# Designs tried in a protein design run: peptides against a protein of PDB entry 6DSZ. Part 15

Target 1, 361 residues: chain A of PDB entry 6DSZ
Amino acid sequence: NYVVTAQKPTAVNGCVTGHFTSAEDLNLLIAKNTRLEIYVVTAEGLRPVKEVGMYGKIAVMELFRPKGESKDLLFILTAKYNACILEYKQSGESIDIITRAHGNVQDRIGRPSETGIIGIIDPECRMIGLRLYDGLFKVIPLDRDNKELKAFNIRLEELHVIDVKFLYGCQAPTICFVYQDPQGRHVKTYEVSLREKEFNKGPWKQENVEAEASMVIAVPEPFGGAIIIGQESITYHNGDKYLAIAPPIIKQSTIVCHNRVDPNGSRYLLGDMEGRLFMLLLEKEEQMDGTVTLKDLRVELLGETSIAECLTYLDNGVVFVGSRLGDSQLVKLNVDSNEQGSYVVAMETFTNLGPIVDMCV

## One batch from the design tools (peptide; aimed at target 1 V318)

Design b1_p11_6_s3 (made by RFdiffusion4, then SolubleMPNN; from b1_p11_6 with E7A E11K)
Fold by OpenDDE base, seed 5:
Structure b1_p11_6_s3 (fold): chain B 361 residues (1-361), chain A 11 residues (1-11)
Amino acid sequence: as target 1 above (361 residues)
Amino acid sequence: SLEEALAEMEK
């Protein structure tokens, strides 16, 4: 009996950083199909802490910290619509991943969206939002006492949502999304009423964005608002201010992932389909009244990596490049460029053995 | 500058 030791998945389909194991530890969490890998980030590199098998392919993985929690909780949604909130617990040498809440959020009726599952968490931890099906936005209220994740749907008039995020600094949970209609792509905002289970008009909209606008980045305070990334342009809007750039360098390949470097949203990493790594810079202007406004946007080429499925900044200029198509990497961003003009140095490479073809025999 | 932005990461 050849026990075909099922080769562990190596292709990365998600990564996040935060404080999951403790308030003090910096963690890297990596999703590899059904497997969750938990690392502690140290000066010596990544220290493995735990591996967890999930009851399905991980489709969404997000860290969040409800008010009064000392460490982050982990939201997982699987491709089979099993949702859970996980907590790390350690007692001496015993490490447990505790399910605080769970539920299945599958609908019996709905067209699964062609762009896949989107899961987002309100920055104030009021709710989780899910775009699973066309014309529906699913809301999971975050309640500490509820072990069962209950969800409800709000109808979206916009059937073809491309990307969606919760905005920062909103009195009510507010989503910002790119959608497509027969006239092109547009950006819209909605407030989410938990009480009425409906959308209210959001603070702003931007009609007729770039035709290939594909990503929304919610920008933290003090700037607020959102960045919209397209094939040819990057735009910022917060209701009061609009900025757009069209750097020629981004036209060469589609940006496919992003990660915020700074808590204040001053810097972002961008990865494209050629494995190019960029920094998006938000230049601030301080007004005489002490308000901070966005002055300009700039994109800088850092170098080349494996084609990122996901990016996450760790610390000290170290970035994890999660790759599905190639080897994942730890890379260092250097202040000085090399002879080729690259600011990127590979520190560690994690071999991707390719897709595990589950031969159902 | 980019260099300034990168230098801030080493803190």
Scores: peptide ipSAE 0.391, ipTM 0.910, DockQ to the pose 0.859
OpenDDE base, seeds 1, 2, 3, 4: peptide ipSAE 0.381, 0.377, 0.368, 0.382; ipTM 0.908, 0.906, 0.902, 0.906

Design b1_p11_6_s4 (made by RFdiffusion4, then SolubleMPNN; from b1_p11_6, 3 letters changed)
Fold by OpenDDE base, seed 5:
Structure b1_p11_6_s4 (fold): chain B 361 residues (1-361), chain A 11 residues (1-11)
Amino acid sequence: as target 1 above (361 residues)
Amino acid sequence: SLEEALAAMEK
């Protein structure tokens, strides 16, 4: 009997960077189907710390730091709607991943959204938001003492949400989302009332955005607002300021992932369906009153990588390219371009052996 | 510039 040891999944479906193992360690967390791989980022490369088997395919993986926590916690949602908040604990050589809270957030009623599961965390850690079903926004309040993740639904009038994020710098938790209706795609904001369990009118909206607007990026302070990524255009809106660019270079392939480089949101990495890696630059303007406003948006082609499912900036110009379709990569961004005009150098390649066919025998 | 942005990534 050849026990074909089921090969470990190699296709990456999520990655995140933060301080999960300690306050000081920089971690890379990689989701590979049902497996979570935890690395420490070192000057020598990625040091493996722990591999964790999850009770289902990881659909959402986000790090967050509640007020008074010394290190990040990990939110995971599986494709079967099992939610958990995980904490890393180490005591000497003993490493434990502790479930701080868990729950199943599946609804008996609802159409699963065609664009899949979206999970987002409020930057102030007041709540988790989930778009699981059309016409519903699920809220998980974040309470430190609650071991059971309880959720409630708010009805969303917009049935076809494309992407959603929480905004920064909002007194109340505020979502910004792209949605589609018969008239096209639009951007809208809502405040989320935990008390009343309803939406209030958000600070702004933008009707009739680009027809292929697909991603929302929440921009931190001092800029605030959101970036909307389309096929042909990139737009910024914060309620007071609107900017749009239509760089010809992005028309060649659809941007499918992004990652923030700077804590202040001045730089982002963008990946497209051809494996092109871009930098999105937010140029600041300092006003006479000392306020910082967005002056311009710029997109620069860095080079080519594997087709990214997810991107995460580590440190020192090092980027992890998580790929589902190809080999994942650790790449270095150089100051100077090579002879081909690329700023990207592959440091390490992680072979993707392809899809694990779960042969249920 | 892009070069300045990339240079700012190096510590």
Scores: peptide ipSAE 0.378, ipTM 0.901, DockQ to the pose 0.856
OpenDDE base, seeds 1, 2, 3, 4: peptide ipSAE 0.368, 0.367, 0.362, 0.370; ipTM 0.898, 0.897, 0.895, 0.897

Design b1_p11_7 (made by RFdiffusion4; failed a check: a repeat of another design)
Pose (drawn by RFdiffusion4):
Structure b1_p11_7 (pose): chain A 361 residues (1-361), chain P 11 residues (1-11)
Amino acid sequence: as target 1 above (361 residues)
Amino acid sequence: LEEELEEMEEM
């Protein structure tokens, strides 16, 4: 027999922003299935540079440039457990994606968990963290000689884990995650020590959270902490400081995705399965000592995009809406809600044949 | 909200 592709996969599973082509090259990297698309934000709009293709299902796609690098290094993990670090190199008149490092990190003894694979990267590029199997948190230290991507497993007493994030602004690598056991589910803190290959007691107390907490947000450096998005209540956790708001405007649909807008983290974008687009706010309270603190949380609806699996703010009040169940599109957010109450205006839609349920000729 | 969106347009 023989199989060919009549149409490339159009559903968008992942999208990230960063400086990948050069410095201050606003790149939009879109993950379909086995395809990877790279764009440069130009005055024209989204203009591509190179659409590559891999022999795997892209499951984790994150960007970073470690200590003393020219441009961001891309990291990709295949669902069959193929890890690689890539680098866009336009040294010549052509384009080559050099593979700085690669290595298969499958464990012969783990069970894939509900909520699938999670790939997290340290705030200061100390390591790559993986959550492939239940009870096993895998660490991949980041240096130069680790070109044959080596790794080691730590053990995780917390068995059922929902979402994991690396916390900003800590003494060393610290992890914040939501896990489930009997008696609801909780949030616990750990420290990753890649010198002893163990877990140390985390920065702050273990808190009880909402029963349906589904997302953890890594809050940047000026504020620090973690934002946990459940079904009804949006909570902020940072040591002893704790804030939460529970607008009934949210319960109608589960919040699925989030995206950081400002480098400060004062504004975030949220998405519903009903196709909404929220703006989560962390309002500021600059005090007498020239320091900045955070006072409250406020969520107010912006309008509605399509159902988003990925979410990314690009530039000049424009957000790329990566849709898996429908057409992905480009959106302009305006201060003046011109028509009705939707601060959202569609600019460009991308044909997505979506989940093909049935068909005929 | 309008103020936050204004700052967002300036980015």

Design b1_p11_7_s1 (made by RFdiffusion4, then SolubleMPNN; from b1_p11_7, 5 letters changed)
Fold by OpenDDE base, seed 5:
Structure b1_p11_7_s1 (fold): chain B 361 residues (1-361), chain A 11 residues (1-11)
Amino acid sequence: as target 1 above (361 residues)
Amino acid sequence: LEEALKEIESL
């Protein structure tokens, strides 16, 4: 009897930072296949609080705070299309993860998208958007009293969506997405009508972006708009202003993940396939009327880490590097470079034992 | 870059 002690998964599939355990606690949440690990970020490092087994491989994990909630709720979607909204509840020493809402959002008809599952939440918490299948955008309205996550589909004319985000500062929920057609890659926006269950024309579009444009970053106010990351270029568009940079340093390896550092969207961490860590900076220009506009974009190489599947800025220059291919890390960003010109110092390393080969015996 | 990183230590 070989008791295959099922090793706990160590490869990180996702990470998110927020206030899940309380309004005051800063949490790091880590998705490792079917496991959710919850930490409190402390001055001494990561304090483990709870581990949760999920009903499948975590495909989407996002924190959000509906109006009137004191702390963040957690949206999870599994690879088998089980959706849930989770709440952390502590009563003395008893810690419970409560399912506030759940549902299965699988469609009977549809081609699963080759780029995998995308899940996004409207910044104003009006809806969740899901790109699960080609030519469909699934919407889950966020209603406080509904324990059952109901979803509907809106048809997308754009069959090959590469990435999608909700924009900030929009009167109606508005998505921005990169898509591919026979003419190349493009950026488009749509307003999402919950009432009519359809798309309306969005505020802007950008045809013929870089051929390898792969990621959309929604930029908070005051800038608004989106950043589009390609292999050779990084572009910004908000419907009024357009900026593009093509820093040679990003051509060496594909950017694969990002995380916002500043609440106002002035800085972003970028990770590439070589484990290089960059800072993307949005340079401000204050107008005489007090309006803030984007002046320029800049990319700076910070250093090297494990190849990030996900990045999340914690606090005090500490970044969690979630890795699927290598060891995950806590790293410190320093103002001064080391002798090698790196601004990154590894604080802690979390051994990745590799993929759990489910030997079906 | 140094100025951009100085704000990180103050957060």
Scores: peptide ipSAE 0.041, ipTM 0.764, DockQ to the pose 0.921
OpenDDE base, seeds 1, 2, 3, 4: peptide ipSAE 0.039, 0.037, 0.038, 0.029; ipTM 0.737, 0.738, 0.730, 0.729

Design b1_p11_7_s2 (made by RFdiffusion4, then SolubleMPNN; from b1_p11_7, 6 letters changed)
Fold by OpenDDE base, seed 5:
Structure b1_p11_7_s2 (fold): chain B 361 residues (1-361), chain A 11 residues (1-11)
Amino acid sequence: as target 1 above (361 residues)
Amino acid sequence: LKEALKEIESL
């Protein structure tokens, strides 16, 4: 009797930071295959609160706060298209993760996208958007009273979506996406009509972006718009202003993840395939009328970490580096560089034992 | 960068 002690997964597939356990607690949530780990961020480090088994590999994990909620809710989508909205509930010492809503959002017809599952939430919590299949955008309306996650599809003319986000500050839910066609990669926006279940023309588009444009970052107000990250360039567009930079340092390795540091979108962490950690800076210009405009974009090398699958800024310069290929890390960003010119110091390392080979015996 | 990182320690 080989008791295959099912080793707990250690490879990180996703991480998010928010206020899930309470309005006051800062939480780190880590997805490790089918497991969700919930931590409270403390001055002493990460305090484990709960570990939850999910009904499948976590493919999407996003925190969101609907109007009138005191704390964040958690949206999870599994690789088998099981969707749920989770709430943390504590009653004394009893900790429960409550499923507020659930559903299976699998389609019978559709080609699964080669770039995998993308799940996004409208910043105003009007809907969840899912890119699961080529040529389809799935919408889950967010309704408080509905325990069943109902979804509908909108046809995308753009068959090869690379990345998609909801924009901030839009009257209607508006997506911004990078797509590829025979002419190259492009950025487009669509408004999502819940009523008509269709796309309307978005506020802007940018044709012929960099050939390797791979990520969209939605920028909060006051800037609004989006950042497009490529192999060689980083661009900003908000329908009025366009800026592009091509810092030579980003050409060395592909940027694969990002995380917003500031609520106003002034700073972002970027991680590349070599484990380099960057800060993307949005430089402000205040106009005489009190309007804030983007003056410039800047990229600074902070240092080196494990190869990030996901990044999340916690607090006080502490960053969680979720790694699939290496050890995950808790790192500190310092104001002053070390002797090697690095601003990054590893505080804690979480050993990755590699993929669980499910030997089906 | 140093100024941007100083704000990190104050959060």
Scores: peptide ipSAE 0.276, ipTM 0.858, DockQ to the pose 0.913
OpenDDE base, seeds 1, 2, 3, 4: peptide ipSAE 0.257, 0.251, 0.227, 0.160; ipTM 0.853, 0.854, 0.844, 0.827

Design b1_p11_7_s3 (made by RFdiffusion4, then SolubleMPNN; from b1_p11_7, 5 letters changed)
Fold by OpenDDE base, seed 5:
Parts: C-alpha cells; sequence; structure tokens
Structure b1_p11_7_s3 (fold): chain B 361 residues (1-361), chain A 11 residues (1-11)
C-alpha cells in the first residue's frame, strides 16, 4: 500500500490582496491548483488563517465588494467552468467559507480560447465578464439575492481577444480589450447592456497597436482609461489622451503580469519572464481647473525575483511574488538600492516542489 | 523612484 501522500500543490496560479476575512484585515489569498490559501498580512509576516479545497483548478480568483458589503467577496472560476462567490464567515473560533452563489458557466458550443480563461469584474460590481470561448463574452449579472449564478453570452465580432478588462468611471459597464485580426492587434471598447444583452459602441478604440500587445490594465479615476502593455511599448489611452513609451529595458523580456499599487492607479508592479520586477509610474499633471491629467509614463527596474505568475502589493513596500515556475517570494521594496542597483530584498521564500504528477494509478 | 518608494513605507 503505497500511501501516495498527495503532496500539497506549491505552484502558485494566482494571488489577490484585499479585505476578505474582515473589513480591517489585509488578506493575501493564494491559489495553488485546487487549493485556496488565506493569510492575514501582519507586521511579522503572513499568518495562515484557512486553507480551502476547491472543486477544481482555480482559473480565476478576484476579490470584489458590492455596495453595502462590509468586506470583500471572492469570485472563483475553475478550469471546468464552475463559478462561485465565496464569503468568509467567522463565529468565535469557527471559520467557514460560505458559498453565496454558484453555477456552471460552461457552454456546449464554442471553441475554448487558446489564451485561456479570462475573468473580470466590473469595478462598480454590476457584472462579471468571462472570456471562455472565441467570439463569446459571457456575462454574469451580480444580484445579491440570487444564489444561482446565471450567465448569458454576447457575441464578440473580435474572435481573438488577447486580454480584456472593465474600465473605471463608466456609466455603463464598459470593457476594453486587445484583439488580433489579420491586420494586427487593436484595442477596442464596448459598453455592455444588461437589458438588451448586447454590446454598444464604447467610448474609444485604438487600431494598430503594437503587434505583441498582450495586457490591458484598467486605470482608476481620476485618470481613467487603460494601459496597454506590449513587448516594446507601453501605451495609455482614455478616449481623450494618448501616451506611449518604448523603454528599451522592457524589450529584453516579455511582461507577463501586473498589479496596481495605488488605489488611484499611479503605480503598478510589472513582472517579466526573466523575473525582473518593474515599477510603472503614472506622472500627474494638475491643471489650473483642478483636473488631473496624465503627464507621462515611466518604467523603473526595481530588481529581480522569481518568475512571477502573479504579483500583489501588500503593504509597506512588501510584495508577494506568486511563482509557478520557481519559488514564490515575499519581497521588500527598499528606498535605497543595494550594491547591484536592486531595490528588491527577499524576505521569505516559499519552496515550489514542482507540478503534482497525478499518477492515476 | 526613491520618492515613490518612500511613499510605500509611509502606508
Amino acid sequence: as target 1 above (361 residues)
Amino acid sequence: LEEALKELESL
């Protein structure tokens, strides 16, 4: 009897930071295949609170706070298209993860997208958007009283969506996406009508972006708009203002993940395929009328980490580097660089034992 | 960058 002690997964597939356990606690949530690990961020480091087994490999994990909720809820989508909204509930020492809503959002017809599952939440918590299949955008309306996650599809004319986000500050839920056609890659926006279950024309588009444009970052107010990250360039567009930079340093390796540092979207962490960690800075210009506009974009190399699958800023210059290929890390950003010019110091390393080979015996 | 990093320590 070989007791195959099923080794716990150690490769990180996703991470998010927010207030899941309480309104006051800062949490780090880590997805490791089918496992969700919940930590409280403390001055001493990460305190484990709960580990939860999920019904499948976690493909999407996003925190969101509907109006009138005191703490964040967790949306999870599995690779088998099981969706749930989870709530943390503590009663004394008893800790429960409650499923507030669930559903299977798999379609019988559709080509699974080659770029995998994308799940996004409207910043105003009006809906969840899912890119699961080519030529379809799935919408899950967020309703507090509904325990069953119902979804509908809207047809996308753009068959090859690379990345998609909801924009901030939009009267209607508005998506911004990078797509590829025979002419290259482009950025487009659509408003999502819940009532009519269709797309309306969005506020702006940008045709012929960089050929390797791979990521969309939705920028909060006051800037609004989106950042488009390519292999060679980083661009900003909000329908009124356009800015582009092409810092030579980003050409060396593909940026693969990002995380917002500031609530107002002034700073972002970027991670590349070589494990380089960057800060993207949005420089402000205050107009005489009190309007804030984007003046410039800057990219600064912070240092080197494990190759990030996901990044999340915690607090006090501490960043969690979730790695699938290497060890995950808790790193500190220092004001002063070391002798090598790095601003990054590893505080803690979490050993990655590699993929669990499910030997089906 | 240094100013940006100093702001992180004050949060």
Scores: peptide ipSAE 0.323, ipTM 0.874, DockQ to the pose 0.877
OpenDDE base, seeds 1, 2, 3, 4: peptide ipSAE 0.320, 0.316, 0.303, 0.314; ipTM 0.873, 0.870, 0.866, 0.869

Design b1_p11_7_s4 (made by RFdiffusion4, then SolubleMPNN; from b1_p11_7, 6 letters changed)
Fold by OpenDDE base, seed 5:
Structure b1_p11_7_s4 (fold): chain B 361 residues (1-361), chain A 11 residues (1-11)
Amino acid sequence: as target 1 above (361 residues)
Amino acid sequence: LKEALAEIEKL
């Protein structure tokens, strides 16, 4: 009897940082196929707290804090469309992951989108949005008293959504998305009416963005709006201000992931398919009336890491590089570059043993 | 960049 010790998955397919275990703890949560690993970030490094088996491959993993919660809740969606909201609960030495709400959000009819599952949470925690199928946007209203995640679909006229986010600072939940049509790629916004279960016209749109525009970053206040990342360009739009840069350095490889460093959205980490790590900088201009506007965008090469599937800034210049193709890393960002001009130093490397071939025996 | 990175060490 060969006990095939089912090797634990090592390839990272998602990571998030927040306050999941307590209000005070900084946590790193790592998705490795069906496993969720929970760490506390300490001065000594990552302290493991809990591993959780999920009922399927984790496709979406997002932390959010509803009004009146002291700590973050975790939204998970699996590749089989099982959704749950999880809470960490500790009582002495007993650690439990509580399912506050769950549901299956699979539709009987719909074409699964080729770009996969997208899950987003409204910054004000009014709803979860899901792009699962072409021409549909699924909404899960966030209600505290509801243990059953009920969803409804809104029809999208735009069949080929590339990426979507909720915007910040909107009176109603507002999505911003990149979509493709026969004329190219475009950016559009919609307000989401929970009452009417429909889209209303959003505050702005941008037709004919870069042909390879692939990512939307929602920018917090005071800037607001969104960043659109392409192959050749990075653009900002908030309805009133438009700014575009085309730094030659980003043309060498496709940017595939991003993470916000600052709560105000002044800095973002960007990772490309060559494992290059960049800082995107939003330069502010303070107006005489006290308004803050975006002055410029700048991209700086920090160094090289493993090819990131996901990035998350922890604290004190420490970044977790979640890799699917290579070893995941903890890296330190330094103020001064090394002899090679790199600002990145690997602190810890987590060996990726490759894909678990689930041999169904 | 140096100024932007120097703020990271203070968090």
Scores: peptide ipSAE 0.252, ipTM 0.858, DockQ to the pose 0.913
OpenDDE base, seeds 1, 2, 3, 4: peptide ipSAE 0.185, 0.143, 0.138, 0.158; ipTM 0.842, 0.829, 0.829, 0.829

Design b1_p11_8 (made by RFdiffusion4)
Pose (drawn by RFdiffusion4):
Structure b1_p11_8 (pose): chain A 361 residues (1-361), chain P 11 residues (1-11)
Amino acid sequence: as target 1 above (361 residues)
Amino acid sequence: SAAVRSGHSLH
């Protein structure tokens, strides 16, 4: 027999922003399935540079540039457990994606967990963290000689884990995650020590959270902490400091995705399965000692995009809406809600044949 | 204002 592609996969599973082509090159990297798309934000709008294609299903896609690098290094993990670090190199008149490092990191003894694979990267590029299998948190230290991507497993006493994130602004690599056991689910803190290959007691106390907590947000340096998005209550956790708001405006649909707007983290974007688009706020309270603290949380609806699996703010009040169940699109957010109450205006839609359930000729 | 660097994981 023989199989050809009559149409590339159009559903968007992942999208990230960063400086990948050069410095201050606002790149939008869209992950379909086996395809990877790279764009440069120009005055025209989204203009592509190179659409590559991999022999795998892209499951983790994150950007970073470690200590003393020219441009961000891209990291990709295949669902069949192929890891690689890439680098856009336009040294010549052509374009080549050099593979700085690669290595298969499958464990012969783990069970894939509910909520699938999670790939997290250290705030200061100390290591790559993986949650492939239950009870096994895999660490991949980041240096130069680790070109044949080597790795080691730590053990995780917490068996059922929902979402994991690296915390910003800590003495060393620290992890914040939501896990489940009997008696509801909780949030626990750990420290990753890649010198002893162990877990150390985390920065702060284990808190009880909402029963349906589904997302953890890594809050940037000026504030520090972690934001946990459940079904009905949005909570902020940072050591002893703790804030939460529970607007009934949210419970109608589960919040699925989040995206950081400002570098400060004062504004965030949220998405419903009903197709909404929220703005999560961390309002400031600059005090007498020239320091900045955080006072409250406020969520107010912006309008509605399409159902988003990915979410990304690009530039000049524009957000790319990466839709897996429908057309991906481009959106302009305006201060003046011109028509009705929607601060959201569609600029461009991308044909997504969506989940093809049935068809005929 | 420009975007900030980011990451994503498939679920």

Design b1_p11_8_s1 (made by RFdiffusion4, then SolubleMPNN; from b1_p11_8, 5 letters changed)
Fold by OpenDDE base, seed 2:
Structure b1_p11_8_s1 (fold): chain B 361 residues (1-361), chain A 11 residues (1-11)
Amino acid sequence: as target 1 above (361 residues)
Amino acid sequence: MRGVRSGHSVR
């Protein structure tokens, strides 16, 4: 009788912070392959609330708050294209994760994109966007009353999308994406018409960005627009303003993840493939008319952590570093540097036992 | 681990 104690997965492949359990609770949600772990962030640390088994590897995990909801809902897409919207419900000591909506979004025709699954949510919660296949953008309209997630495809002329996000402050849902063609990498925007099920021309584009531009960060108001992260440069564009920086320190290793610190988009954490943690700062300039513009971009090295697959700012300078390759960490960002010039102090380390080799017996 | 959440909910 081999009691194969199935070890729980320890490698983190996604993390998000929000208000999932209640309006008042700050939660950390961690994806570990097929497992979702839910924590409450307390003054004493992370309190485990529930662990949920999913029907497949979690490929997308995003919190969103539709109008009139008191707390966040969770969108999950699995690597097998099972989509669901989850709600946390507590009744006394009974904790339930309720599936509000579900669906399979797999297409019978299409080449899965080599860069993997991208899932994004419109900031106004009008739709979910999915890049699953080359030359297709899948849209899931968000409707509160529908238990079945229905999707449709819009054709993308741009076959090689690198990254895509929904922009903030747009009257219609608007995507911003980096794509590659034979001439290089470019940034383009499209408005998404739910009614006509097509793309309309977006507010702006930028041709010939950095050749290694790999990530899009949608910036909330008052700045709006997007940040494009490359190997050598970080650029901001909102249609009216363009700024670029090329700090030598980012050339040493590829930035692979980011997380917004401030709700207004004034600061972002950046993690690279060497486990370096950076702060990206957006410096504000107030115009005489009361408009806010971006004055400058600045990057600061905070310190070193485990190699982040994902980052999420919690509260009070505490960051969760989700690692796939190493141990995940809770780290504290300090105001003052240590003797080595680091602002990062490890608070807790979560051992990664590596990939569970499923010994097929 | 003390000090993970500030008792001041940033509204």
Scores: peptide ipSAE 0.034, ipTM 0.659, DockQ to the pose 0.054
OpenDDE base, seeds 1, 3, 4, 5: peptide ipSAE 0.000, 0.012, 0.013, 0.013; ipTM 0.422, 0.484, 0.451, 0.429; seed 1 fails the geometry check

Design b1_p11_8_s2 (made by RFdiffusion4, then SolubleMPNN; from b1_p11_8, 5 letters changed)
Fold by OpenDDE base, seed 5:
Structure b1_p11_8_s2 (fold): chain B 361 residues (1-361), chain A 11 residues (1-11)
Amino acid sequence: as target 1 above (361 residues)
Amino acid sequence: MKGVRSGHSVR
């Protein structure tokens, strides 16, 4: 009897940082196929707290904090369209992951989007948005008293959404998305009316962006707006201000992931398909009236890591590099470069044993 | 090496 010890999945397909176990704890949450790993970030490194088996492959994993919650809640969507909101509870030594709400958000009719599942949360925690199918945007209203996640669809005229985010600082929940049509790629915004279950015209649009524009980053206050990442260019737009850069260094490989470093959105980590790690910097200009505007965008090469599927800044210049193709890493960002010009030092490496081929016997 | 987290929860 070969007990094939089912090797635990090691390939990382998502990671997030927040305050899930308590208000005070900094957590790293790692998605490895059907497995969720929960760590506390300590002065000495990552302390494992709990591992959770999910009822399917994790497709979306986002932390959010509704008004009046002391700690973050976890939204998970599986590849089989099972949605849940999870809460960490500890009572002495007993650790429980509580399902606060759940639902299946699968539609009977719809073409699954080729770019996969996108799940986003409104920064004010009014709703969850899901792009699951072409020409549909699914909305899950966030209600505290509802244990059943109910969703509705809004029709998108734009059939080929590439990426979508909720914007910050909007009176109504507002999405910003890159889409493709026969004329190229474009950026558009919509306000989401929960009452009317429809889109209203958003504050701005940008037609004819770069042909390979692939990612939207929502920028928090004071800047607001969004960053659009392409193959050749990085653009910022907030309705009033537009700025574009085309640093030659980003043309060498496609940027595939990002993570915000500073709460004010002044810095972002970018990872490309070659494992290069960049810092995107938003330079501020303070106006005489005390308003803060974007002065410039800069990109700096930090160094090389494993090819990131996801990035998350922890603390003190430490970054978790979640890799699907290679070993995941905990890396340190240094102020000074080494002899090779790298600002990146590997602190810890987590071996990836490769894909678990589920042999259905 | 500055630790991964300063043990002080910066509130």
Scores: peptide ipSAE 0.046, ipTM 0.660, DockQ to the pose 0.053
OpenDDE base, seeds 1, 2, 3, 4: peptide ipSAE 0.000, 0.046, 0.045, 0.015; ipTM 0.417, 0.671, 0.670, 0.444; seed 1 fails the geometry check

